# Ledger of designs, part 16: peptides against a protein of PDB entry 5X9X

Target 1, 41 residues: chain A of PDB entry 5X9X
Amino acid sequence: SSVSELEQRLRDVKNTNSRFRKALMEKENELQALIRKLGPE

## One batch from the design tools (peptide; made by RFdiffusion4, then SolubleMPNN)

Design b2_p13_5_s1 (from b2_p13_5, 7 letters changed)
Fold by OpenDDE base, seed 2:
Structure b2_p13_5_s1 (fold): chain B 41 residues (1-41), chain A 13 residues (1-13)
Amino acid sequence: as target 1 above (41 residues)
Amino acid sequence: EIKKLEEEMRKLL
């Protein structure tokens, strides 16, 4: 049904969003590691 | 943008 298709699309968007959030967190961690290497130590 | 900043930092290291 149209409703079930919309529900599926919403699940897909949520899954994609979750994956991007995880990727952004990993990139932030990588960036912070680089910042520490540039730090005053 | 985070990607741009990461790339700039990688060039310095």
Scores: peptide ipSAE 0.029, ipTM 0.522, DockQ to the pose 0.145
Fold by OpenDDE base, seed 5:
Structure b2_p13_5_s1 (fold): chain B 41 residues (1-41), chain A 13 residues (1-13)
Amino acid sequence: as target 1 above (41 residues)
Amino acid sequence: EIKKLEEEMRKLL
Protein backbone atom coordinates (compact mmCIF):
# COMPACT_ATOMS: atom_id res chain seq x y z
CA SER B 1 0.00 0.00 0.00
CA SER B 2 1.00 3.66 -0.37
CA VAL B 3 1.21 3.92 3.43
CA SER B 4 3.47 0.85 3.64
CA GLU B 5 5.75 2.28 0.91
CA LEU B 6 6.02 5.63 2.75
CA GLU B 7 6.83 3.81 6.01
CA GLN B 8 9.57 1.83 4.23
CA ARG B 9 11.02 5.02 2.65
CA LEU B 10 11.04 6.70 6.08
CA ARG B 11 12.95 3.72 7.56
CA ASP B 12 15.47 3.87 4.69
CA VAL B 13 16.01 7.64 5.21
CA LYS B 14 16.47 7.13 8.97
CA ASN B 15 19.03 4.35 8.36
CA THR B 16 20.94 6.52 5.86
CA ASN B 17 20.86 9.49 8.26
CA SER B 18 22.19 7.30 11.10
CA ARG B 19 25.09 6.08 8.89
CA PHE B 20 26.05 9.65 7.91
CA ARG B 21 25.86 10.83 11.54
CA LYS B 22 28.23 8.01 12.57
CA ALA B 23 30.66 8.83 9.73
CA LEU B 24 30.67 12.56 10.66
CA MET B 25 31.31 11.75 14.34
CA GLU B 26 34.25 9.49 13.39
CA LYS B 27 35.71 12.20 11.12
CA GLU B 28 35.32 14.85 13.84
CA ASN B 29 37.19 12.58 16.29
CA GLU B 30 39.95 12.04 13.70
CA LEU B 31 40.26 15.81 13.10
CA GLN B 32 40.45 16.48 16.85
CA ALA B 33 43.23 13.87 17.17
CA LEU B 34 45.16 15.57 14.32
CA ILE B 35 44.68 19.01 15.92
CA ARG B 36 46.14 17.64 19.18
CA LYS B 37 49.17 16.28 17.26
CA LEU B 38 49.78 19.69 15.64
CA GLY B 39 49.93 21.28 19.10
CA PRO B 40 48.20 24.18 20.87
CA GLU B 41 48.86 26.69 18.08
CA GLU A 1 46.71 27.15 17.81
CA ILE A 2 44.91 26.14 14.61
CA LYS A 3 43.96 29.82 14.08
CA LYS A 4 47.67 30.74 13.93
CA LEU A 5 48.34 27.93 11.46
CA GLU A 6 45.44 29.11 9.29
CA GLU A 7 46.81 32.67 9.34
CA GLU A 8 50.31 31.49 8.33
CA MET A 9 48.81 29.42 5.51
CA ARG A 10 46.84 32.47 4.29
CA LYS A 11 50.09 34.49 4.16
CA LEU A 12 51.65 31.90 1.83
CA LEU A 13 48.77 32.10 -0.66
Scores: peptide ipSAE 0.028, ipTM 0.364, DockQ to the pose 0.052; fails the geometry check
Fold by OpenDDE base, seed 1:
Structure b2_p13_5_s1 (fold): chain B 41 residues (1-41), chain A 13 residues (1-13)
Amino acid sequence: as target 1 above (41 residues)
Amino acid sequence: EIKKLEEEMRKLL
């Protein structure tokens, strides 16, 4: 049904959002580690 | 902060 399809799409968007948020957090942590290696500021 | 690092890098180059 249209409702079931919308529920599935919402789950897919939430899963994609969660994956990208995790990737961005890991990249931010990597960048912060590099910044700390290069200098305090 | 990345902006501070970028500014410091611009001063060196």
Scores: peptide ipSAE 0.027, ipTM 0.419, DockQ to the pose 0.055
Fold by OpenDDE base, seed 3:
Structure b2_p13_5_s1 (fold): chain B 41 residues (1-41), chain A 13 residues (1-13)
Amino acid sequence: as target 1 above (41 residues)
Amino acid sequence: EIKKLEEEMRKLL
């Protein structure tokens, strides 16, 4: 049904959003680790 | 916008 298709699309959007948020967090964490390692201290 | 940010972060790492 149209309702079941909209529910599926919502699940797909939520899964995509979660994957992008995780990837950005991992890259930001690695960047911060490099900044701490290569900083003037 | 998010895609551009991800690409710039990939270049830095």
Scores: peptide ipSAE 0.033, ipTM 0.491, DockQ to the pose 0.126

Design b2_p13_5_s2 (from b2_p13_5, 7 letters changed)
Fold by OpenDDE base, seed 5:
Structure b2_p13_5_s2 (fold): chain B 41 residues (1-41), chain A 13 residues (1-13)
Amino acid sequence: as target 1 above (41 residues)
Amino acid sequence: KIEELLREKRELL
């Protein structure tokens, strides 16, 4: 049904969002490590 | 300051 399809799309978006949040957190940690190599900022 | 901002950003993810 249209409702079931919308529920599935919402689940897929939530899963994708969770993956990107994790990737962003890892990149922020990488950036912080690089900043520490450059000096106190 | 940049390190602080990066920490705050991680807390919002």
Scores: peptide ipSAE 0.048, ipTM 0.602, DockQ to the pose 0.156
Fold by OpenDDE base, seed 3:
Structure b2_p13_5_s2 (fold): chain B 41 residues (1-41), chain A 13 residues (1-13)
Amino acid sequence: as target 1 above (41 residues)
Amino acid sequence: KIEELLREKRELL
């Protein structure tokens, strides 16, 4: 049904969003590790 | 200061 298709699309968007948020957090942690090499602050 | 800003940024992700 149209409702079940919209619910499926919403689940897919939420799953994609969660995956990208995790990837961005991992890149931020990598960036932090590199910045720490520049100094203690 | 930079480490604090990076921590705050991670909390928004």
Scores: peptide ipSAE 0.047, ipTM 0.589, DockQ to the pose 0.153
Fold by OpenDDE base, seed 2:
Structure b2_p13_5_s2 (fold): chain B 41 residues (1-41), chain A 13 residues (1-13)
Amino acid sequence: as target 1 above (41 residues)
Amino acid sequence: KIEELLREKRELL
């Protein structure tokens, strides 16, 4: 049904969003580790 | 300052 398709699309968007949020957090941690080598700022 | 900005950005994720 149209409703079940919209629910599926919403689940897929939420799952994709969660994965990107995790990947961005990991990149922020990598950037922080590099900045620590430069000294406190 | 950069460490502060990175912390603020992480809070938005």
Scores: peptide ipSAE 0.048, ipTM 0.595, DockQ to the pose 0.176; fails the geometry check
Fold by OpenDDE base, seed 1:
Structure b2_p13_5_s2 (fold): chain B 41 residues (1-41), chain A 13 residues (1-13)
Amino acid sequence: as target 1 above (41 residues)
Amino acid sequence: KIEELLREKRELL
């Protein structure tokens, strides 16, 4: 049904959002580690 | 490497 398709799309968007949030957190951690390694300069 | 990571981060936003 159209409702079931909308529910599936919502699940897919939530899953995609969760994956991107995880990737962004990992990239932020990598950037912070590099910034700390470079020091204040 | 920082510039690459910044680019990759922006592509995910």
Scores: peptide ipSAE 0.041, ipTM 0.599, DockQ to the pose 0.845

Design b2_p13_5_s3 (from b2_p13_5, 4 letters changed)
Fold by OpenDDE base, seed 2:
Structure b2_p13_5_s3 (fold): chain B 41 residues (1-41), chain A 13 residues (1-13)
Amino acid sequence: as target 1 above (41 residues)
Amino acid sequence: RIEEIRKEMEELR
């Protein structure tokens, strides 16, 4: 395993992390929208 | 080059 391979793996992990963070934010927004629709019931 | 790796690791936190 070279330093260049490590750098590439870190970039790949960063990209994956960014995608999951975006997906979690979208799901949180969806959850909040559903909570608002349920209202005080 | 090592500093680039350190920067990428910090961005994962």
Scores: peptide ipSAE 0.093, ipTM 0.704, DockQ to the pose 0.029
Fold by OpenDDE base, seed 5:
Structure b2_p13_5_s3 (fold): chain B 41 residues (1-41), chain A 13 residues (1-13)
Amino acid sequence: as target 1 above (41 residues)
Amino acid sequence: RIEEIRKEMEELR
């Protein structure tokens, strides 16, 4: 692979990583909201 | 039952 192809792959991995980090944050927020809805019962 | 579910969800954090 060329240097340019490796740079492109690195950009793609960084973009994927950012998307997964966002999704994990959203799922943590959803989980916390559901825990609060369950209450102390 | 609801408290058990709440605890299980808290463990997922």
Scores: peptide ipSAE 0.027, ipTM 0.581, DockQ to the pose 0.103
Fold by OpenDDE base, seed 4:
Structure b2_p13_5_s3 (fold): chain B 41 residues (1-41), chain A 13 residues (1-13)
Amino acid sequence: as target 1 above (41 residues)
Amino acid sequence: RIEEIRKEMEELR
């Protein structure tokens, strides 16, 4: 049904969002580590 | 520019 397809799309979007949030957190941590290595500049 | 980024990251912690 159109409803079941919309529910599936919503699940897929939530899963994609979760993956991007995790990737963003990892990149923020990497960026923070790089900034710390640059020192007080 | 690096100092601005450092400040923003500190504010988010």
Scores: peptide ipSAE 0.027, ipTM 0.567, DockQ to the pose 0.107
Fold by OpenDDE base, seed 1:
Structure b2_p13_5_s3 (fold): chain B 41 residues (1-41), chain A 13 residues (1-13)
Amino acid sequence: as target 1 above (41 residues)
Amino acid sequence: RIEEIRKEMEELR
């Protein structure tokens, strides 16, 4: 049904959003670690 | 440039 398709799309969007948030956090931590290695420049 | 990035990252904390 149209309702079941919308519920599925909402689940897919939530899962995608969670994955992107995790990826952004990991990249921010990686960037911070690299900046720390560069020193106080 | 690196110091600008450090500042932006600190503002996100």
Scores: peptide ipSAE 0.025, ipTM 0.554, DockQ to the pose 0.116

Design b2_p13_5_s4 (from b2_p13_5, 6 letters changed)
Fold by OpenDDE base, seed 2:
Structure b2_p13_5_s4 (fold): chain B 41 residues (1-41), chain A 13 residues (1-13)
Amino acid sequence: as target 1 above (41 residues)
Amino acid sequence: EIQRLLKEMEELK
């Protein structure tokens, strides 16, 4: 049904958003670790 | 340089 397709699309968007949020958090942690190695500037 | 990187990271949040 059109409703079930919209629900599926919404689940796919939520899953994609969750994956991007996780990737951004991992990159933030990587950058913070690199900044700590460079010291305070 | 580090201050620029910190600002860019803050803008990505």
Scores: peptide ipSAE 0.024, ipTM 0.469, DockQ to the pose 0.221
Fold by OpenDDE base, seed 4:
Structure b2_p13_5_s4 (fold): chain B 41 residues (1-41), chain A 13 residues (1-13)
Amino acid sequence: as target 1 above (41 residues)
Amino acid sequence: EIQRLLKEMEELK
């Protein structure tokens, strides 16, 4: 049904969003580690 | 400075 398809699309968007949020957090951690190696703020 | 900006970005998540 149109409702079940919209619910599936919403789940897929949430899953995609969660994956990208995780990837961004990992990159932030990498950048923080590099900044710490370069010296103080 | 860059770490301050990263902290501010984390607080907005």
Scores: peptide ipSAE 0.024, ipTM 0.450, DockQ to the pose 0.163
Fold by OpenDDE base, seed 1:
Structure b2_p13_5_s4 (fold): chain B 41 residues (1-41), chain A 13 residues (1-13)
Amino acid sequence: as target 1 above (41 residues)
Amino acid sequence: EIQRLLKEMEELK
């Protein structure tokens, strides 16, 4: 049904958003590690 | 210093 398709699309968007948020967090952690290597200031 | 500047930049957003 159109409702079940919209619910599936919403789940797919939420899953994609969660994956991008995880990737951004991993990159933030990598950047923070590099900043710490450059110095505490 | 870099960490302080990054914090200040984030607070301005």
Scores: peptide ipSAE 0.022, ipTM 0.398, DockQ to the pose 0.102; fails the geometry check
Fold by OpenDDE base, seed 5:
Structure b2_p13_5_s4 (fold): chain B 41 residues (1-41), chain A 13 residues (1-13)
Amino acid sequence: as target 1 above (41 residues)
Amino acid sequence: EIQRLLKEMEELK
């Protein structure tokens, strides 16, 4: 049904969003670690 | 300084 397809698309978007949020958090942590190597400021 | 700026940006989220 059109409702079931929309529910599936919403699940797929949520899963994709969760994956990108995780990747961004990992990159933020990597960036902060690199900045710590440059100095305390 | 850069670490301070990053922390401030995180607090604004």
Scores: peptide ipSAE 0.023, ipTM 0.430, DockQ to the pose 0.118; fails the geometry check

Design b2_p13_6_s1 (from b2_p13_6, 5 letters changed)
Fold by OpenDDE base, seed 4:
Structure b2_p13_6_s1 (fold): chain B 41 residues (1-41), chain A 13 residues (1-13)
Amino acid sequence: as target 1 above (41 residues)
Amino acid sequence: KILEEIEELRKKL
């Protein structure tokens, strides 16, 4: 049904969003590690 | 300075 398809699309968008948020957090942690090596600037 | 710039960028996201 159109409702079940919309619910599936919403789940897929939420899952994709969660994956990208995790990747951004990992990159943020990497950047913080590099900043710590660079110094307090 | 780099830390401050990063903090400013984070506030815009």
Scores: peptide ipSAE 0.024, ipTM 0.432, DockQ to the pose 0.136; fails the geometry check
Fold by OpenDDE base, seed 1:
Structure b2_p13_6_s1 (fold): chain B 41 residues (1-41), chain A 13 residues (1-13)
Amino acid sequence: as target 1 above (41 residues)
Amino acid sequence: KILEEIEELRKKL
C-alpha cells in the first residue's frame, strides 16, 4: 500500500541519515586529531 | 591561531 511504501521510504531515509551521521562523526574525530597534531595555535 | 580560526568557523555552522 502507499502507506507501507511511505513507511519503508521513511525507514530508508532514517537509516541513510544514521549512516551519514556516523561517517561525519568519524571524520570529525579524525579532523580533530589532525588539528591537535598541528599544535594549540 | 589555526585552532581559533577553526573554532570561529564552527560557530558559523
Scores: peptide ipSAE 0.025, ipTM 0.407, DockQ to the pose 0.097; fails the geometry check
Fold by OpenDDE base, seed 2:
Structure b2_p13_6_s1 (fold): chain B 41 residues (1-41), chain A 13 residues (1-13)
Amino acid sequence: as target 1 above (41 residues)
Amino acid sequence: KILEEIEELRKKL
């Protein structure tokens, strides 16, 4: 049904969003680790 | 300089 297709699309968008959020968090953690190694300069 | 560049990149995440 059109409703079941929309529900599937919404699940796919939520899953994609969750994956991007995780990737961004990993990159933020990597940058924070580099900042700590470089110090305040 | 490098810290400033890293912080600028961080603001884009």
Scores: peptide ipSAE 0.025, ipTM 0.496, DockQ to the pose 0.131
Fold by OpenDDE base, seed 3:
Structure b2_p13_6_s1 (fold): chain B 41 residues (1-41), chain A 13 residues (1-13)
Amino acid sequence: as target 1 above (41 residues)
Amino acid sequence: KILEEIEELRKKL
């Protein structure tokens, strides 16, 4: 049904968003680790 | 400084 398809699309968007947020957080942690080599500030 | 700014940005992700 149109409702079930919209609910599925919303779940897919939320799952995709969560995956990208995790990837961005991992990249931010990598960047932080590199910046720590430049100094404690 | 920079590490603290990064930590604040991280809270928004």
Scores: peptide ipSAE 0.026, ipTM 0.468, DockQ to the pose 0.171; fails the geometry check

Design b2_p13_6_s2 (from b2_p13_6, 6 letters changed)
Fold by OpenDDE base, seed 1:
Structure b2_p13_6_s2 (fold): chain B 41 residues (1-41), chain A 13 residues (1-13)
Amino acid sequence: as target 1 above (41 residues)
Amino acid sequence: DIEKEIQELREKL
């Protein structure tokens, strides 16, 4: 049904959003590590 | 500290 399809699309969007949030967090952690390495020392 | 390390290397020359 149209309702079931919309529910599935919503689940897919939430899963995609979660994956992107995880990827962004990993990249932020990597950047922070690089910033610390490139410090004034 | 890169500047410190560079200075230490210069002093060895």
Scores: peptide ipSAE 0.018, ipTM 0.234, DockQ to the pose 0.016; fails the geometry check
Fold by OpenDDE base, seed 3:
Structure b2_p13_6_s2 (fold): chain B 41 residues (1-41), chain A 13 residues (1-13)
Amino acid sequence: as target 1 above (41 residues)
Amino acid sequence: DIEKEIQELREKL
């Protein structure tokens, strides 16, 4: 049904959003680690 | 120290 399709689309969007948020957090952590390695010198 | 390294490179020019 159209309702079940919309519910499935919403689940898919939420799942992809969660995955991208996790990936962005991991990239931010990697960037911060690299900045710390550069140091003040 | 990047600034020191850059200065050393500039002195070679």
Scores: peptide ipSAE 0.012, ipTM 0.241, DockQ to the pose 0.020; fails the geometry check
Fold by OpenDDE base, seed 2:
Structure b2_p13_6_s2 (fold): chain B 41 residues (1-41), chain A 13 residues (1-13)
Amino acid sequence: as target 1 above (41 residues)
Amino acid sequence: DIEKEIQELREKL
């Protein structure tokens, strides 16, 4: 049904959003770790 | 929770 399709699309968008937010956070943490390693210390 | 939110929307239809 049209309702079931919209529910599935909403689920897919929210799941994709969550995955990308997690990936961005992990990449930021990796960058911070690299900055510490490359620092003057 | 996404599944809970979807179920709550279904109950309003």
Scores: peptide ipSAE 0.048, ipTM 0.644, DockQ to the pose 0.028
Fold by OpenDDE base, seed 5:
Structure b2_p13_6_s2 (fold): chain B 41 residues (1-41), chain A 13 residues (1-13)
Amino acid sequence: as target 1 above (41 residues)
Amino acid sequence: DIEKEIQELREKL
């Protein structure tokens, strides 16, 4: 049904959003690690 | 919780 399709799409979007948030967090952590390496000790 | 949110939406229909 149209309702079940919309529910599935919502679930898929939220799952994708969660994956992107994780990827962004990992990229930010890597960036911070690189900044620490470039910074003065 | 995604499943909880979906269930709440179903109850509004």
Scores: peptide ipSAE 0.048, ipTM 0.647, DockQ to the pose 0.029

Design b2_p13_6_s3 (from b2_p13_6, 6 letters changed)
Fold by OpenDDE base, seed 3:
Structure b2_p13_6_s3 (fold): chain B 41 residues (1-41), chain A 13 residues (1-13)
Amino acid sequence: as target 1 above (41 residues)
Amino acid sequence: RIEEEIQEIRKKL
């Protein structure tokens, strides 16, 4: 049904958003660690 | 990759 398709699309968007948020957090943590290494030397 | 680029910059300073 149109409702079940919309619910599925909403789940897929939420799952994709969660994956991108995790990837961005990991890259931010990596960048911060590299900046900390660059500061003293 | 970013770490390698940072090390290359440091070698030039």
Scores: peptide ipSAE 0.024, ipTM 0.458, DockQ to the pose 0.039
Fold by OpenDDE base, seed 1:
Structure b2_p13_6_s3 (fold): chain B 41 residues (1-41), chain A 13 residues (1-13)
Amino acid sequence: as target 1 above (41 residues)
Amino acid sequence: RIEEEIQEIRKKL
């Protein structure tokens, strides 16, 4: 049904959003670790 | 270039 399709699309968007938030956090942590290795110079 | 970009990132953290 149109309702079931909209519910599925909403689940897919929420899952995609969660994956992107996790990936951004991992990349931020990676960047911070690289900055620490490079030092203040 | 890369060092300047790194310094800008450091200022935002």
Scores: peptide ipSAE 0.021, ipTM 0.407, DockQ to the pose 0.073
Fold by OpenDDE base, seed 5:
Structure b2_p13_6_s3 (fold): chain B 41 residues (1-41), chain A 13 residues (1-13)
Amino acid sequence: as target 1 above (41 residues)
Amino acid sequence: RIEEEIQEIRKKL
């Protein structure tokens, strides 16, 4: 049904959003580690 | 990756 298709699309968007949020958090942690290594340079 | 790009910049300094 059209409702079942919309529910599936909403699940897919939520899964994609969760993956991007995880990737952004990992990149932020990488950047913070690099900033600490650069120090006052 | 960001670290690889930083290392390439450091090689030019």
Scores: peptide ipSAE 0.027, ipTM 0.442, DockQ to the pose 0.080
Fold by OpenDDE base, seed 4:
Structure b2_p13_6_s3 (fold): chain B 41 residues (1-41), chain A 13 residues (1-13)
Amino acid sequence: as target 1 above (41 residues)
Amino acid sequence: RIEEEIQEIRKKL
């Protein structure tokens, strides 16, 4: 049904959003690790 | 990779 298709699309968007949020968190952690390695030196 | 670019910059300083 059109409702079941919309529910599936919403699940797919939520899954995609969750994956991008995880990738952004990993990139932020990498950036912070690099900033710490740069240090005051 | 950003780390490689940073290390290359650090070697020039």
Scores: peptide ipSAE 0.025, ipTM 0.455, DockQ to the pose 0.039

Design b2_p13_6_s4 (from b2_p13_6, 6 letters changed)
Fold by OpenDDE base, seed 5:
Structure b2_p13_6_s4 (fold): chain B 41 residues (1-41), chain A 13 residues (1-13)
Amino acid sequence: as target 1 above (41 residues)
Amino acid sequence: DIEKEIQELRKKL
């Protein structure tokens, strides 16, 4: 049904969003680690 | 500290 298809599309978007959020968090952690290596000096 | 290192290098010029 059209409703079932829309529900599936919403699940797919949520799953994609979750994957991008994880990738962004990992990149932020990498950035913070590099900042710490550079130090305040 | 990069700024301190730069200043130390400048003193050698």
Scores: peptide ipSAE 0.021, ipTM 0.236, DockQ to the pose 0.018; fails the geometry check
Fold by OpenDDE base, seed 4:
Structure b2_p13_6_s4 (fold): chain B 41 residues (1-41), chain A 13 residues (1-13)
Amino acid sequence: as target 1 above (41 residues)
Amino acid sequence: DIEKEIQELRKKL
């Protein structure tokens, strides 16, 4: 049904969003590690 | 991976 399709689309968007959020967090962690290496040491 | 990209750039120097 149209409702079931919309629910599936919403799940897919949420899953995609979660994946990108994880990727962004990993990149932020990597950037922070690099910033620490560039620190006043 | 940013660190890998940086390492690859360093190899070119």
Scores: peptide ipSAE 0.026, ipTM 0.425, DockQ to the pose 0.082
Fold by OpenDDE base, seed 3:
Structure b2_p13_6_s4 (fold): chain B 41 residues (1-41), chain A 13 residues (1-13)
Amino acid sequence: as target 1 above (41 residues)
Amino acid sequence: DIEKEIQELRKKL
């Protein structure tokens, strides 16, 4: 049904959003680790 | 100084 399809699309968008948020957090952590390797200067 | 270290690393390229 149209309602069931819209609910499924919303779930898919939420799942995709969650995955991208996790990937961005991991990239931020990687960037911070690289910055720390530059030393205290 | 992060920018100083970045410049030093760039010189090694």
Scores: peptide ipSAE 0.020, ipTM 0.379, DockQ to the pose 0.035; fails the geometry check
Fold by OpenDDE base, seed 1:
Structure b2_p13_6_s4 (fold): chain B 41 residues (1-41), chain A 13 residues (1-13)
Amino acid sequence: as target 1 above (41 residues)
Amino acid sequence: DIEKEIQELRKKL
């Protein structure tokens, strides 16, 4: 693989990682909201 | 759906 191909793969991995980090944060926030709704009842 | 599951669990309490 060329240096340019490795640089592109690194950009793609970083972009994918950023998207998954955002998705995980949103899912955690959703879970916490549902836990709050569950309450002591 | 977690919200639906929570509601079903609440009905059993």
Scores: peptide ipSAE 0.023, ipTM 0.436, DockQ to the pose 0.039

Design b2_p13_7_s1 (from b2_p13_7, 6 letters changed)
Fold by OpenDDE base, seed 3:
Structure b2_p13_7_s1 (fold): chain B 41 residues (1-41), chain A 13 residues (1-13)
Amino acid sequence: as target 1 above (41 residues)
Amino acid sequence: KIEEIRKEMQELL
């Protein structure tokens, strides 16, 4: 039904958003590790 | 100089 299709699309968008948020956090952690390698200078 | 680069990178996080 149209309602069940809209509910499925909303679930798919939420799942995609969650995956991108995780990938962003991993990149932020990687960048933070590079900042630490620059030393205290 | 390195500290300024570190600050700029920190703004991206």
Scores: peptide ipSAE 0.038, ipTM 0.535, DockQ to the pose 0.112
Fold by OpenDDE base, seed 2:
Structure b2_p13_7_s1 (fold): chain B 41 residues (1-41), chain A 13 residues (1-13)
Amino acid sequence: as target 1 above (41 residues)
Amino acid sequence: KIEEIRKEMQELL
């Protein structure tokens, strides 16, 4: 049904959003580690 | 120069 298709699309968008959020968190952690290596100078 | 790079990196977080 059209409702079932919309529910599927919503699940797919949520899954994609979750993947991007995880990738952003990993990149933030990587950048923070690099900032720490640069030191206070 | 290193401080400038640090600031640019902080803007990306």
Scores: peptide ipSAE 0.037, ipTM 0.532, DockQ to the pose 0.126
Fold by OpenDDE base, seed 4:
Structure b2_p13_7_s1 (fold): chain B 41 residues (1-41), chain A 13 residues (1-13)
Amino acid sequence: as target 1 above (41 residues)
Amino acid sequence: KIEEIRKEMQELL
């Protein structure tokens, strides 16, 4: 049904959002580690 | 130049 399709699309968007949030957190951690390696110079 | 790159990286966090 149209409702079931909208519910599925909402689940897919939430799953995609969760994956991107995780990827961003990993990149933020990587960038922070690189900033620490660069030091105050 | 290194400090400029460091600042740009910090703006992304």
Scores: peptide ipSAE 0.038, ipTM 0.540, DockQ to the pose 0.132
Fold by OpenDDE base, seed 1:
Structure b2_p13_7_s1 (fold): chain B 41 residues (1-41), chain A 13 residues (1-13)
Amino acid sequence: as target 1 above (41 residues)
Amino acid sequence: KIEEIRKEMQELL
């Protein structure tokens, strides 16, 4: 049904959003680690 | 120069 399809699309969007949020956090942590390696100079 | 780069990178976080 159209309702079941919308529910599935909502699940897919939530899963995609969760994956991108995790990837963003990992990249931010990587950038922070690179900044630390540059030192205070 | 390195400190400037650090600041710019920090703004991306």
Scores: peptide ipSAE 0.036, ipTM 0.535, DockQ to the pose 0.113

Design b2_p13_7_s2 (from b2_p13_7, 7 letters changed)
Fold by OpenDDE base, seed 4:
Structure b2_p13_7_s2 (fold): chain B 41 residues (1-41), chain A 13 residues (1-13)
Amino acid sequence: as target 1 above (41 residues)
Amino acid sequence: KIEELLKEMQELK
């Protein structure tokens, strides 16, 4: 049904969003590690 | 001011 398709699309968008959020968090952690290597300032 | 940069990065989460 159109409702079940919309529910599936919503799940797919949420899953994609979650994956991108995880990737961004990993990149942020990498950047934080690099920034901390520049010194305590 | 690395501490300020770290704070800005945390605000993006």
Scores: peptide ipSAE 0.032, ipTM 0.535, DockQ to the pose 0.165
Fold by OpenDDE base, seed 5:
Structure b2_p13_7_s2 (fold): chain B 41 residues (1-41), chain A 13 residues (1-13)
Amino acid sequence: as target 1 above (41 residues)
Amino acid sequence: KIEELLKEMQELK
């Protein structure tokens, strides 16, 4: 049904959003680690 | 200055 398809699309968007949020957090941590290597400025 | 940048990054969460 149109309702079940919309619910599925919403779940897919939420799952995709969660994956990208995790990837961004990992990249933030990587960036912080690289910044720390530049020195204590 | 690195500490300042790290604080700014933390505030963007």
Scores: peptide ipSAE 0.031, ipTM 0.530, DockQ to the pose 0.128; fails the geometry check
Fold by OpenDDE base, seed 2:
Structure b2_p13_7_s2 (fold): chain B 41 residues (1-41), chain A 13 residues (1-13)
Amino acid sequence: as target 1 above (41 residues)
Amino acid sequence: KIEELLKEMQELK
C-alpha cells in the first residue's frame, strides 16, 4: 500500500541518517587526533 | 587556533 511504501522510505532514511552520523563521529575523532598534533593554539 | 577549530567542528553537529 502507499502507506506501507512511505513507512519503508522513512525506515530507509532513518537507517541512512544513522550510518552517516556514525561516519561523521569517526571522522570527527580522526580530525581531533590530527588537530591535537598541531599543538594547543 | 585549535580552540577556534574545535568550536567550528561542534557547530557542524
Scores: peptide ipSAE 0.032, ipTM 0.522, DockQ to the pose 0.180; fails the geometry check
Fold by OpenDDE base, seed 1:
Structure b2_p13_7_s2 (fold): chain B 41 residues (1-41), chain A 13 residues (1-13)
Amino acid sequence: as target 1 above (41 residues)
Amino acid sequence: KIEELLKEMQELK
């Protein structure tokens, strides 16, 4: 049904958003590690 | 300077 399709699309968008948030967090951690390697202060 | 950069990154979060 159209309702079931909309519910599926909403789940897919939420899953995609969660995956992108995880990827951004991993990149943030990588950047923080690189920044710390540049030296003190 | 690195501490300032880390603070700015935390503010963008």
Scores: peptide ipSAE 0.031, ipTM 0.538, DockQ to the pose 0.128; fails the geometry check

